# Designs tried in a protein design run: peptides against a protein of PDB entry 4U39. Part 154

Target 1, 302 residues: chain A of PDB entry 4U39
Amino acid sequence: SIKVIGVGGGGNNAVNRMIENEVQGVEYIAVNTDAQALNLSKAEVKMQIGAKLTRGLGAGANPEVGKKAAEESKEQIEEALKGADMVFVTAGMGGGTGTGAAPVIAQIAKDLGALTVGVVTRPFTFEGRKRQLQAAGGISAMKEAVDTLIVIPNDRILEIVDKNTPMLEAFREADNVLRQGVQGISDLIATPGLINLDFADVKTIMSNKGSALMGIGIATGENRAAEAAKKAISSPLLEAAIDGAQGVLMNITGGTNLSLYEVQEAADIVASASDQDVNMIFGSVINENLKDEIVVTVIATG

## One batch from the design tools (peptide; made by RFdiffusion4, then SolubleMPNN)

Design b2_p24_2_s1 (from b2_p24_2, 8 letters changed)
Fold by OpenDDE base, seed 4:
Structure b2_p24_2_s1 (fold): chain B 302 residues (1-302), chain A 24 residues (1-24)
Amino acid sequence: as target 1 above (302 residues)
Amino acid sequence: MEEEIEKRIKETLEELRKRAEEEA
């Protein structure tokens, strides 16, 4: 089974966005120290952590409170994650609950023998230096606790959105990029396509790979496959060139008109931009909601 | 969905085969 665990405010907003976009084949778990915020989750499983420590009032933007809250609730987290083959841990880094609890939850998932993937954001620069420093500590702890850690730099999302985009919409786009990172992997296993991957393929590319970067490309029209692939490898979310990656996981998602030729064309473009010794795995997914769009998601590891 | 995917795979393979026969 695949489980997605949203940790704290940002992680729970991302999980809500996944549910709203009908991401299939995954179980959703919402975790928070704030009981009122947790009640707004759309997840089937809702877990309040650190009830004795916080009394449901949240972590007060303190990562040490988030950590201790997850440690207090360890047995409940173990029970909720038991029997998962794969666990996605999603959080916004820089806060109290997400930054402190996500590494503890990830370690619990890994100790249970699940393939553990972190999908986390760095805070925007405008959230201030304190959040950036807290996020750096949380990301370091996540890297030790996961098989693969996808880090989304929120400041790079500002390069994708309009310059006049309100702050609230920039946070919604961060939640959407977290959704795309989880869905881009989960769909390869859970959703039938033109080229299906098994869990063993994904496990081979993601086990003990450390930090990863994600690129996304979307295009329409006659050259949509080539354009989507080129946008993915040149994505602002890729802080480094793909040619330095030791492993590449690629998802080519299209509507009911996606061809095998388009899948091959997109894969060849990403392979041509990658190192010759790269371990590349690609899958294809059909999503009826995309109509004439192709979405290429690239995860570069190493 | 699986039957439609299998149909599209067959159609794409037939198109690729026709193009290869036209380029030869």
Scores: peptide ipSAE 0.012, ipTM 0.341, DockQ to the pose 0.006
Fold by OpenDDE base, seed 1:
Structure b2_p24_2_s1 (fold): chain B 302 residues (1-302), chain A 24 residues (1-24)
Amino acid sequence: as target 1 above (302 residues)
Amino acid sequence: MEEEIEKRIKETLEELRKRAEEEA
């Protein structure tokens, strides 16, 4: 089974966005120290952590409170994660609950023998230096606790969105990018396409790989596959060139009109931009909600 | 052409999987 655990405000917003986009084949768990925020979760499983420590009032932007809250609730987290083959831990780094609790939850998942994938954001520079420093500590702790850690640099989202984009929309886009990171992997296993991957294929690419970067490309028209692939490898979210990656996981998602030729064309472009010795695995996904669009998601590990 | 592409993709995936199993 695949479980997605959203940790704290950003993680729970991402989980809500996943549920709203009908990401299939996954069980959703919402974790928070704030009981009021947790009640707004759309997840089937809602877990309040650190009830004794916080009394449901949240972590006060303190990662140590988030950490202790997860430690207090360890047995409940273990029970909720039990029997998962794969666990996605999603969080916005820089806050109290997400930064502190996500590494603890990830370690619990890993100790249970699940393939543990972190999908986390770095805070925007405008959120201030304190959040950046807290996020750096949380990311370091996540890297030790996961098999793969996808880090989304929120500042790079500002390069994709209009310069006049309101701060609230930039956060919504960060939640959407978190969704795309989880969905880009989960769909390869859970959603049939033209090329299906099994859990073993994903495990081979993602086990003990450390940090990863994600690129996304979306295109329409006759050359949509090639354009989407080019956008994915040139994505501002890829802070490093894909040619330095030891592993590449690629998702090619299209509508019911997605052809094997388009899948091959997209894969060939990503392969041509990658190192010759790269372990590249790609899958295709059919999403009926995509009419004329192709979405290429690339995860570079190493 | 689609069958040939599918075959080539499958062969590539099998080769990559085999290499990964030999390195593990």
Scores: peptide ipSAE 0.006, ipTM 0.302, DockQ to the pose 0.009
Fold by OpenDDE base, seed 2:
Structure b2_p24_2_s1 (fold): chain B 302 residues (1-302), chain A 24 residues (1-24)
Amino acid sequence: as target 1 above (302 residues)
Amino acid sequence: MEEEIEKRIKETLEELRKRAEEEA
């Protein structure tokens, strides 16, 4: 089974966005130290952590409180994650609960023998130096606790949105990018396409790979596959060029008119931009809602 | 053409899987 665990406010917002976009084949778990915020989760499983420590009042933007809250609730987290083959741990780094609890939860998932994938955001520069420093510590702790850690640099989201985008919409886009990172992987296993991957294929590319970057490309028209692939490999979310990656996981999602030629064309473009020794796997997904759009998601590991 | 592409893709995936299993 695949489980997605949203940790703290940002992780729970991302999980809500996944549920709203009908991401299939996954179980959702919402974790928070704030009981009021947790009540707003759409997840089936809601877990308040650190109830004795925090009394449901949240972590006060302190990662050490988030860490201790997860440690207090270890047995509950183990029970909720038990029997998962794969666990996505999603969080906004820089806060109290997400930054502190996500590494603890990830380690619990890994110790249970699940393929453990972190999908986390770095805070925007405007959130201030304290959040950036807290996020750096949380990301470092996540890297040790996961098989693969996808890091989304929120500042790069500002390059793909309108310059007049309100701060609230920039956070919503960060939640959407977190959704795309989880869905881009989970759909390869859980959603039928023209080319299906099994869990073993995903496990080979993601096991013990450390840090990863994600690129996304969307295009329409006659060259949509090529354009989507080019946009994915040149995505602002890829802080490094894909040619340095040791592994590439690619999702090619299209409507019912997606052809095997378009899938191959997109894969060939990503392969041509990658190192010759890259371990690249790709799958395709059919999403009837995309009609004429192709969405290419690239996850570069190593 | 589609069947040939599908076959080539499958062969590529099998090769990549074998390499990943040998490197593990």
Scores: peptide ipSAE 0.010, ipTM 0.320, DockQ to the pose 0.009
Fold by OpenDDE base, seed 3:
Structure b2_p24_2_s1 (fold): chain B 302 residues (1-302), chain A 24 residues (1-24)
Amino acid sequence: as target 1 above (302 residues)
Amino acid sequence: MEEEIEKRIKETLEELRKRAEEEA
């Protein structure tokens, strides 16, 4: 089974976006130290952590409180994660709960033998130096606790949005990018396409790979596959070029009109931009909601 | 508070654009 754990405010918002987008084949768990925020989760499983420590009042933007809250609730987390083959741990780094609890939850998942993937955001620079420093510590702890850590640099989201985008919309886009990172992987396993991957394929690419970057491209029209692939490899979210990646996981998602030719064309473009010795794997997904759109998601590891 | 945050967002966007122009 595949489980997605949203940890803290940003992680829970991302999980809500996944549920709203009907991401299939995954179980959702919302984790928070704030009981009021947790009640707004759409997840089937809602877990308040650190109830004794925080009394449901949240972590006060302190990662050490988030860490201790997860440690207090370790047994409950273990029970919720038991029997998962794969666990996604999603969080916004820089806060109290997400930054502190996500590494603890990830380690619990890994210790249970699940393929453990972190999908996390770095805070925007405008959130201030304290959040950046807290995020750096949380990301470091996540790297030790996961098989692969996808890090989304929120500042790069500002390159793809309008200059007049309100702060709330920038955070919504960060939640959407977290959704795309989880869905881009989970759909390869859980959702039928023209080329299906198994869990063993994904495990080979993602096991003990450390940090990863994600690129996303969306296009329509006659050259939509090629355009989506080009946008994915040139994505602002890829802080480093795809050349130099040791592994590439690619998802090519389209509507019912997606062709094998379009899948191959997109894969060839990504392969041509990658090192010759890269371990590349790609799958295709059919999503009836995309109509004429193709979405290419690239995850570069190493 | 919102106006100050919007100002900081604009400043961050301008810095990112300058870096992207310097790296290009």
Scores: peptide ipSAE 0.019, ipTM 0.496, DockQ to the pose 0.019

Design b2_p24_2_s2 (from b2_p24_2, 11 letters changed)
Fold by OpenDDE base, seed 3:
Structure b2_p24_2_s2 (fold): chain B 302 residues (1-302), chain A 24 residues (1-24)
Amino acid sequence: as target 1 above (302 residues)
Amino acid sequence: MEKKVEEEIKKTLEKLREEAEKKA
């Protein structure tokens, strides 16, 4: 089974966005130290952590409180994760709960033998230096606790949105990018397409790979596959060129009109931009909510 | 790729430390 754990405010917002977008074949778990925020989760499983420590009042933007809250609730986390083959741990780094608890939850998942994938955001520079420092510490702790850590640089989201985009919409886009990172992988396993990957294929690419970057491309029209692939490999979310990646996981998602030719064209573009010795795997997903759009998600590891 | 992400994390930490030292 695949489990997605949203940790803290940003992680829970991302999980809500996944549920709203009908991401299939995954079980959702919302984890928070704030009981009021947790009540707003759409997840089937809601877990308040650190109830003794925090009294449901949250972590006060302190990662050490988030960490201790997850440690207090270890047995509950273990029970919720039991029997998962794959665990996504999603969080916004820089806060209290997400930054502190996500590494502990990830380690619990890994110790249970699940393929453990972190999908996390770095805070925007405008959130201030304290959040950036806390995020860097949380990312370092996540890296040790996961098989693969996808790091989304929120400042790069500002390159793909309008300059006049309200701060609230920039956060919603960060939640959406977290959704796309989880869905881009989970759909390869859980959602039928033209080319399905098994869990073993994904495990080969993602097991013990450390940090990863994600690129996303969306296009429509006659050259939509090629355009989506080009946008994915040139995505601002890829802080580094895909050149020099040791592994590439690619998702080509389209509507019912997606062709094998379009899948191959997109795969060839990503392969041509990658190192010759890259271990690339690609899958194709059919999403009935996509009309004429193709979405290419690229995850570069190594 | 891992090394590139680590370098960006390290660079961010270094920048943030330097900005602390300048304010202290």
Scores: peptide ipSAE 0.008, ipTM 0.375, DockQ to the pose 0.030; fails the geometry check
Fold by OpenDDE base, seed 2:
Structure b2_p24_2_s2 (fold): chain B 302 residues (1-302), chain A 24 residues (1-24)
Amino acid sequence: as target 1 above (302 residues)
Amino acid sequence: MEKKVEEEIKKTLEKLREEAEKKA
């Protein structure tokens, strides 16, 4: 089974966005130290951690409280993650609960033998230096606790959105990018497409790879496959060029009119931009809600 | 119909992998 665990406010917002977008074939778990925030989760499983430590009042933006809260609730986390083949741990780094608890939860998933993938955001620079420093510590701890850690730099989302985008919409877009990172992988396994990957293929690319970057490209029209692939490999979310990656996982999602030729064209573009020795795997997904759009998601590992 | 598309896709994937390996 595939489990998605949202940790703290940002992780739970991302999980809500996944549920709203009907991401299939995954079980959702919401984890928080704030009982009021946790009640707003759409997840089937809701877990309050650190009930004795925090009394449901949250972590006070302190990662050490988030960490201790997850440690207090270890047995509950173990039981919730038991029997998962794959665990996505999603969080907004820089806060108290997400930053502190996500590495503990990830380690629990890994110790249970699940393929453990972190999908996390760095805070925006405008959230201040304290959040940036807390996020750096949380990302470092996540890297040790996961098989692959996808890091989304929120400041790069501002390069994709309109310059006049309100701050609240920038956070919603960060939640959407977290959704795309999880869905871009989970759909390859769980959603029927033109090319389905098995869990063993994904495990080969993602096991013990450390840090990963994600690129996304969306296009329409006659050259939509090529344009979406080019946008994905040149995505502002890629903090480094894809040519340095040791592994590439590609998702090509289109509507019912997605052709095998378009899938091949997109894959050839990504392969041509990658190293010759790159271990590349790709899948294709059909999403009936995509009319004339193709969405290419690239995850570069190594 | 689906199984035939899956087989053609697997063959195309194998061919792309072999072509990538031959360029190395």
Scores: peptide ipSAE 0.005, ipTM 0.342, DockQ to the pose 0.008
Fold by OpenDDE base, seed 4:
Parts: C-alpha cells; structure tokens; sequence
Structure b2_p24_2_s2 (fold): chain B 302 residues (1-302), chain A 24 residues (1-24)
C-alpha cells in the first residue's frame, strides 16, 4: 500500500489539497500536535501526537517539541504505517510540529521497511531567519531518515506567481506544489496510463538517493508534449540542471487524448537533457480532468 | 526562453486554480 502522511500545519494543508484533487490509490494520514487544526483535516486517519507533552495546544513553533511529540507517540505512528510498501512524508519546514516530527516519522517508516520519500518545503525568505534556520535543521534530519528527499524551495514559487499575489495565495501554491510532487510519483504506481510502472521500478530510482529536485511543466496545443517537457527541465523549482542527476523519474500526465507519440516525444526531450549514464524511468498517466493539457513532472535524484 | 516558459506555467497554474475553485 501507499501511505501519505501530512505532518503539522503545512503537511496537513497539502494532504487536504491532495484529497480535494481526488488523488487516488493512496491512504491519507494527518498528524499534528494541535488538536483544533487536526480536526480540520480531511484525512481518514487523524493522529494527535504528543498529547501528554502539548495537551493538544501545538508545538509553539519549537522543533524540539515536535520531535519529542513524535517520540512520545512512536508506537501509534508504527501501527498507522505498518504494512505500507511506500510512505510519503509531507511537511512545511521551519515550524514546530512539521520540522521536528517529520524526521522521526520518516525514520519509523524506513525502519518498517517502506520506501520512504520526503516531500517538504523550505520556508519563504519573508517568514524570517528563525524559520530558515529551523528548516535547515529539519531538512538535515530528513536527509538521514528518508530514501529520497524532495525539497521545494518556496522562494522559487514566487518566480512563477504574480508579484502582487497575496501571502495566503503563495502558501496555497506551496501546498499545490507539494501535492504535485506526491501525485507525480504515486500516480505512476496507482493510476493506469499508457505506460505503467510497478513499485519495483520506482524503488530502483528512489532507494537511498538522498536529496532530489522536482521540475513541473504544463502545456496545451499541438506541441504540448514537447513544451511541457521543456518547461519541466527548465522549471524554477530545479535549483540545478538535470544533467548532474544520477536518476530521473518522469511522469507524463494527459487527458484521454494523450498519445503514445506525445509520451515518447516528452521522454526523448528529458533524456536528451540528462547525462548519458542516467538511470531514467518514465510512466504515463491518464487524468480525465485534463482536457487539452499535458503535465510533465520530473524528479531528479543524486 | 525561460521568461516565456515561466509566464506560460503561471497562466496554466492560474487556470487550474480557477477550475479547482469552480469545482469547490
């Protein structure tokens, strides 16, 4: 089974966005130290961690409280993750619960033998230096606890949104990019397409790879596959070019009119931008909500 | 090339957002 665990406020907002977008073939778990915030989760499984430590009042933006809360609730986390083949751990880094608890939860998933993928955000620079420093510590701890860690730099989201975009909308876009990172991988396994991957294919690319980057491209029209692929490899979310990657996982998602030719054209563009010795795996997904759009998601590992 | 790609990603994200808001 595939489990998605949202940790703290940002992780739970991302999980809510996944549920609202009808992401299929995954089980959702919401984890928080704040009982009131946890009640707003749409996830089927809701877990309050650190009930003795926090009394449901949250972590007070302290990562050490988030860590201790997950340690207190270790047995409950183990039971919720038991029997998962793959676990996505999603969180906004820089806060209390997400930053502190996500590495502990990821380690529990890895110790259970699940393929453990972190999908996390770095805070915006405007959230202040304290959040950036807390996020750096949380990201370092996540790297040790996961098989692959996808890090989304929120400041790069500001390059793709309007400069006049309200702060609340920039956070909603960060939640959407977290959704795209999880869905871009989970759909390759859980959702039928023109080219399906199995769990063993994904495991080969993602096992013990450390840090990863994500690129996304979306296009419409006659050259939509080529345009979406070019956008994905040139995405502002890719802090480095894909040519240095040891592994590439690619998802090509389209509507019911997606052709095998479009899938091949997109794959050839990404392959041509990658190193010759890269281990590249690609899959395709059919999403009936995409009319004339193609979405290319690239995960670069190594 | 990059700026045109960014503008087109932006337009597509805005459109997906409007469609998601219409379904809500």
Amino acid sequence: as target 1 above (302 residues)
Amino acid sequence: MEKKVEEEIKKTLEKLREEAEKKA
Scores: peptide ipSAE 0.000, ipTM 0.290, DockQ to the pose 0.016
Fold by OpenDDE base, seed 1:
Structure b2_p24_2_s2 (fold): chain B 302 residues (1-302), chain A 24 residues (1-24)
Amino acid sequence: as target 1 above (302 residues)
Amino acid sequence: MEKKVEEEIKKTLEKLREEAEKKA
């Protein structure tokens, strides 16, 4: 089974976005120290952590409170994660609950023997130096606790959105990028497509790989596959070139009109941009909600 | 190996198209 655990406000916003976009074949768990925020979750499983510590009032933007809250609730987290083959831990780093609890939750998932994937955001620079420092500490702790950590640099989202985009829309786009990171992997396993990967394939690419970067490309028209692939490998979300990656996981998602030629063309472009010795796996997913669009998601590991 | 994957994908595509045409 695949479980997605959203940790704190940002993680739970991402989980809500995943549910709203009908990401299938995954169980959603919302974790928060704030009971009021947790009630707004669309997840089937809602877990308040650190109830004794926080009294449901949240972590006060303190990662140490988030950490202790997860430690207090360890047994509940273990029970909720039990039997998962794969666990996605999603959080907005820089906050109290997400930054502190996500590494603890990830470690619990890993200790249960799940393939543990972190999908986290770095805060925007405008959120201030304190959040950036907290995020850096949380990311460091996540790297030790996960098999793969996808880090989304929120500042790079500002390069893909209009300059006039309201701050609230930039946060929504961060939630959407978190969704795309989880969905880009989960769909390869859980969603019937043209090329299904098994869990063992994904595990080979993602087990003990440390940090990962994600690129996304979306295109339409006759060259949509090539354009989507080119956009993915040149994505501002890729803080480093894909040619340095030891592993590449690629998702090619299209509508019912997706062709084999388009899948191959997209895969060939990503392969040509990657190292010759790269372990590349790719899957193809059909999403009926994609009309003429192709979405290429690339996850570079190592 | 590539040809088998290509054939399986082709069959899956054909099946998905047929299923989409039946829903339309």
Scores: peptide ipSAE 0.015, ipTM 0.418, DockQ to the pose 0.009

Design b2_p24_3_s1 (from b2_p24_3, 11 letters changed)
Fold by OpenDDE base, seed 3:
Structure b2_p24_3_s1 (fold): chain B 302 residues (1-302), chain A 24 residues (1-24)
Amino acid sequence: as target 1 above (302 residues)
Amino acid sequence: SEELEKLSEELKKTKGNVFEVRKS
């Protein structure tokens, strides 16, 4: 089974966004130290961690409280993650609960033998230096606890949105990018498409790879496949070019009119931008909601 | 499907990359 565990406020917002977008074939778990915030989760499984430590009042933006809260609730986390083949741990880094608890939860998932993928955000620069420093520590701890860690730099989201985008919408876009990162992988396994991957294929690319970068491209029109692929490999979310990657996971998602030619064209563009010795796997997913859009998600590992 | 297998082989041949393609 595939489980998505949202940790803290940002992780829970991302999980809510996944549920709202009807991401299929995954089980959702919401984890928080704030009981009131947790009650707003749409996840079927809601877990309050650190009830003794925090009394449900949250972590006070302290990662050490988040860490200790997850440690207090270790047995509950183990039971919730038991039997998962793959676990996505999603969180906004820089906060208390997400930053502190996500690495602990990831380690629990990994120790249970699940393929453990972190999908996390770095805070926006405007959230302040304290959050950036806390995020750096949390990301470092996540890197040691996961098989693959996808880090989304929120500041790069500002390069793909309008300059007048309200701050609240920038956070919603960060939640959406977290959704896209999880869905871009989970759909390859769980959602029927033109080209499906098995869990073993994904595991080969993502096991013990450390840090990963994600690029996303969306396009419409006659050259939509090529445009989406070009946007994905040149995405501002890619802090480095994909040519240095040892592995590439590619998702080509389109509507019912997605053609094999478009899949080939998109895959060829990504392959051409990658190292000649790269281990690249690609899947094709049909999403009836995309109509004329193609979404290309690229995850570069290594 | 023969078409998907052909696509995979063509991509492997052209780029030297390892592609895994499975039809569901």
Scores: peptide ipSAE 0.000, ipTM 0.382, DockQ to the pose 0.098
Fold by OpenDDE base, seed 4:
Structure b2_p24_3_s1 (fold): chain B 302 residues (1-302), chain A 24 residues (1-24)
Amino acid sequence: as target 1 above (302 residues)
Amino acid sequence: SEELEKLSEELKKTKGNVFEVRKS
């Protein structure tokens, strides 16, 4: 089974976005120290952590409180994650609950033998230096606790949105990028498409790989596959070129008119931008809602 | 499928990369 666990405010917003976009084949768990915020989750499983420590009033933007809250609730987290083959841990780094609890939850998932993938954001620079420093500590702890850690730099989202985008919409876009990171991987396993992967294939690419980068490209028209692939490998979300990656996981998602030729064209572009010795796995997913759009997601590991 | 196997082989030959292709 595949489980997605959203941790704290940002992680729970991402999980809500996943549910709203009807991401299939995954179980959703919402975790928070704030009981009121947790009540707004759309997840089937809602877990309040650190009830004794916080009394449901949240972590007060303190990662140590988030950490201790997860430690207090370890047995409950173990029970909720038991039997998962794969666990996505999603969080916005820089806060109290997400930053502190996500590494603890990830370690619990890994200790249970699940393939543990972190999908987390760095805060925007405008959220302030304190959040950046807290995020750096949380990301460091996540690296030790996961098989693969996808880090999304929120400041790079500002390069892909309109300059007049309201702050609230920039946060919604961060939640959407977190959604795309999880869905881009989970759909390869859980959603029927032109080319499916088994869990063993994904496990080979993602096990004990440490940090990963994600690129996304979307295009329409006659050259949509090539354009989407080129956008993915040149994505502002990629803090480095993919040519240094030891592994590449690629998702090519299109509508019912997605052709094998388009899949080949997109895969060839990504392979050409990658190292010759790279382990590349690609899958193709059909999403009827995309109509004439193609979405290419690239996860570069190593 | 024969088409997917052919695609996988062509990609492997062209790029030297390991591609896993399976039809759903």
Scores: peptide ipSAE 0.005, ipTM 0.398, DockQ to the pose 0.109
Fold by OpenDDE base, seed 2:
Structure b2_p24_3_s1 (fold): chain B 302 residues (1-302), chain A 24 residues (1-24)
Amino acid sequence: as target 1 above (302 residues)
Amino acid sequence: SEELEKLSEELKKTKGNVFEVRKS
């Protein structure tokens, strides 16, 4: 089974966005130290952590409180994650609960033998130096606790949105990028398409790879596959070129009119931008909501 | 299935990369 665990406010917002976008074939778990915020989760499983420590009042933006809250609730976390083949741990880094608890939860998942993937954000620069420093510590702890860690640099989201985008919409876009990171992987396993992957393929690419980069490209029209692939490999979300990656996971999602030729064209472009010795896997997913759009997601590992 | 296998083999030949393609 595939489980997605949202940790703290940002992680739970991302999980809500996944549920709203009908990401299929996954079980959702919401984890928070704030009981009021947790009640707003759409997840089937809601878990308050650190009830004794925090009394449901949250972590006060302190990662050490988030960490201790997860440690207090270790047995409940183990029970909730038990039997998962794959666990996504999603969080907004820089806060108290997400930053502190996500690494603990990830380690629990990994110790249970699940393929553990972190999908997390760095805070925007405007959130201040304290959040950036806390996020850096949380990301470092996540790297040790996961098989693969996808880090979304929120500042790069500002390069793909309108310059007049309100701050609140920038956070919503961060939640959407987290959704795309999880869905781009989970759909390859759980959603029918032209080309599906098994869990063993994904496990080969993602096991013990450490940091990963994600690029996304969207296009329409006659050359949509090629354009989407080119946008993905040149995505502002990529902090580096994919040519140094040891592994590449590619998702090509289109409407019911997606052709095998378009899949081939997109895969060929990504392969051409990658190292010759790269281990590349790709899947193709059908999403009827895309109509004429193609979405290419590239995850570069190693 | 046969078309997917052909596509996979073509991609392997052109790039020299390891590609895994499976149909569910």
Scores: peptide ipSAE 0.006, ipTM 0.385, DockQ to the pose 0.110
Fold by OpenDDE base, seed 5:
Structure b2_p24_3_s1 (fold): chain B 302 residues (1-302), chain A 24 residues (1-24)
Amino acid sequence: as target 1 above (302 residues)
Amino acid sequence: SEELEKLSEELKKTKGNVFEVRKS
């Protein structure tokens, strides 16, 4: 089974966005120290952590409180994650609960033998230096606790959105990018497509790979596959070129009109941008909600 | 299946380390 666990406010917002977008084949778990915020989760499984420590009042933007809250609730987390083959841990780094609890939860998942993938955001620079420093510590702890850690630099979202985009919409886009990171992987396993991957293939690419980068490309029209692939490999979300990656996971998602030729064209572009010795796997997913749009997600590991 | 196999073989020629893809 695949489980997605949203940790803290940002993680829970991302999980809500996943549920709203009908991401299939996954079980959703919402974790928070704030009981009021947790009540707003759309997840079927809601877990308040650190009830003794925080009394449901949240972590007060302190990662140490988030960490201790997860440690207090370890047995409950273990029970919720038990039997998962794969666990996505999603969080916004820089806060109290997400930053502190996500690494603990990830370690629990890994210790249970699940393929553990972190999908986390760095805070925007405008959120202030304190959040950036807290995020750096949380990311470091996540890296040690996961098989693969996808880090989304929120500041790079500002390069994708209009300059007049309200701050609230920039946060919503960050939640959407978190969704895309989880869905781009989960769909390869859980959603039938033109080309399906088995869990073993995904595990080979993602096990013990450490940090990963994600690129996303979206296009329409006659050359949509090539354009989407080119956008993915040149995505502002990529903090580095994919040519140094040891592994590449590619998802090409399209409507019912997605052709094998388009899949090949996209895969060839991504492969050509990658190292010669890279282990590349790719899958294709059919999403009937995509009309003429193709979405290419590239995850570069190593 | 034959088209997928052909695609896989073509991709392997481009990049020798492309994993075999299975159609469910």
Scores: peptide ipSAE 0.000, ipTM 0.369, DockQ to the pose 0.081

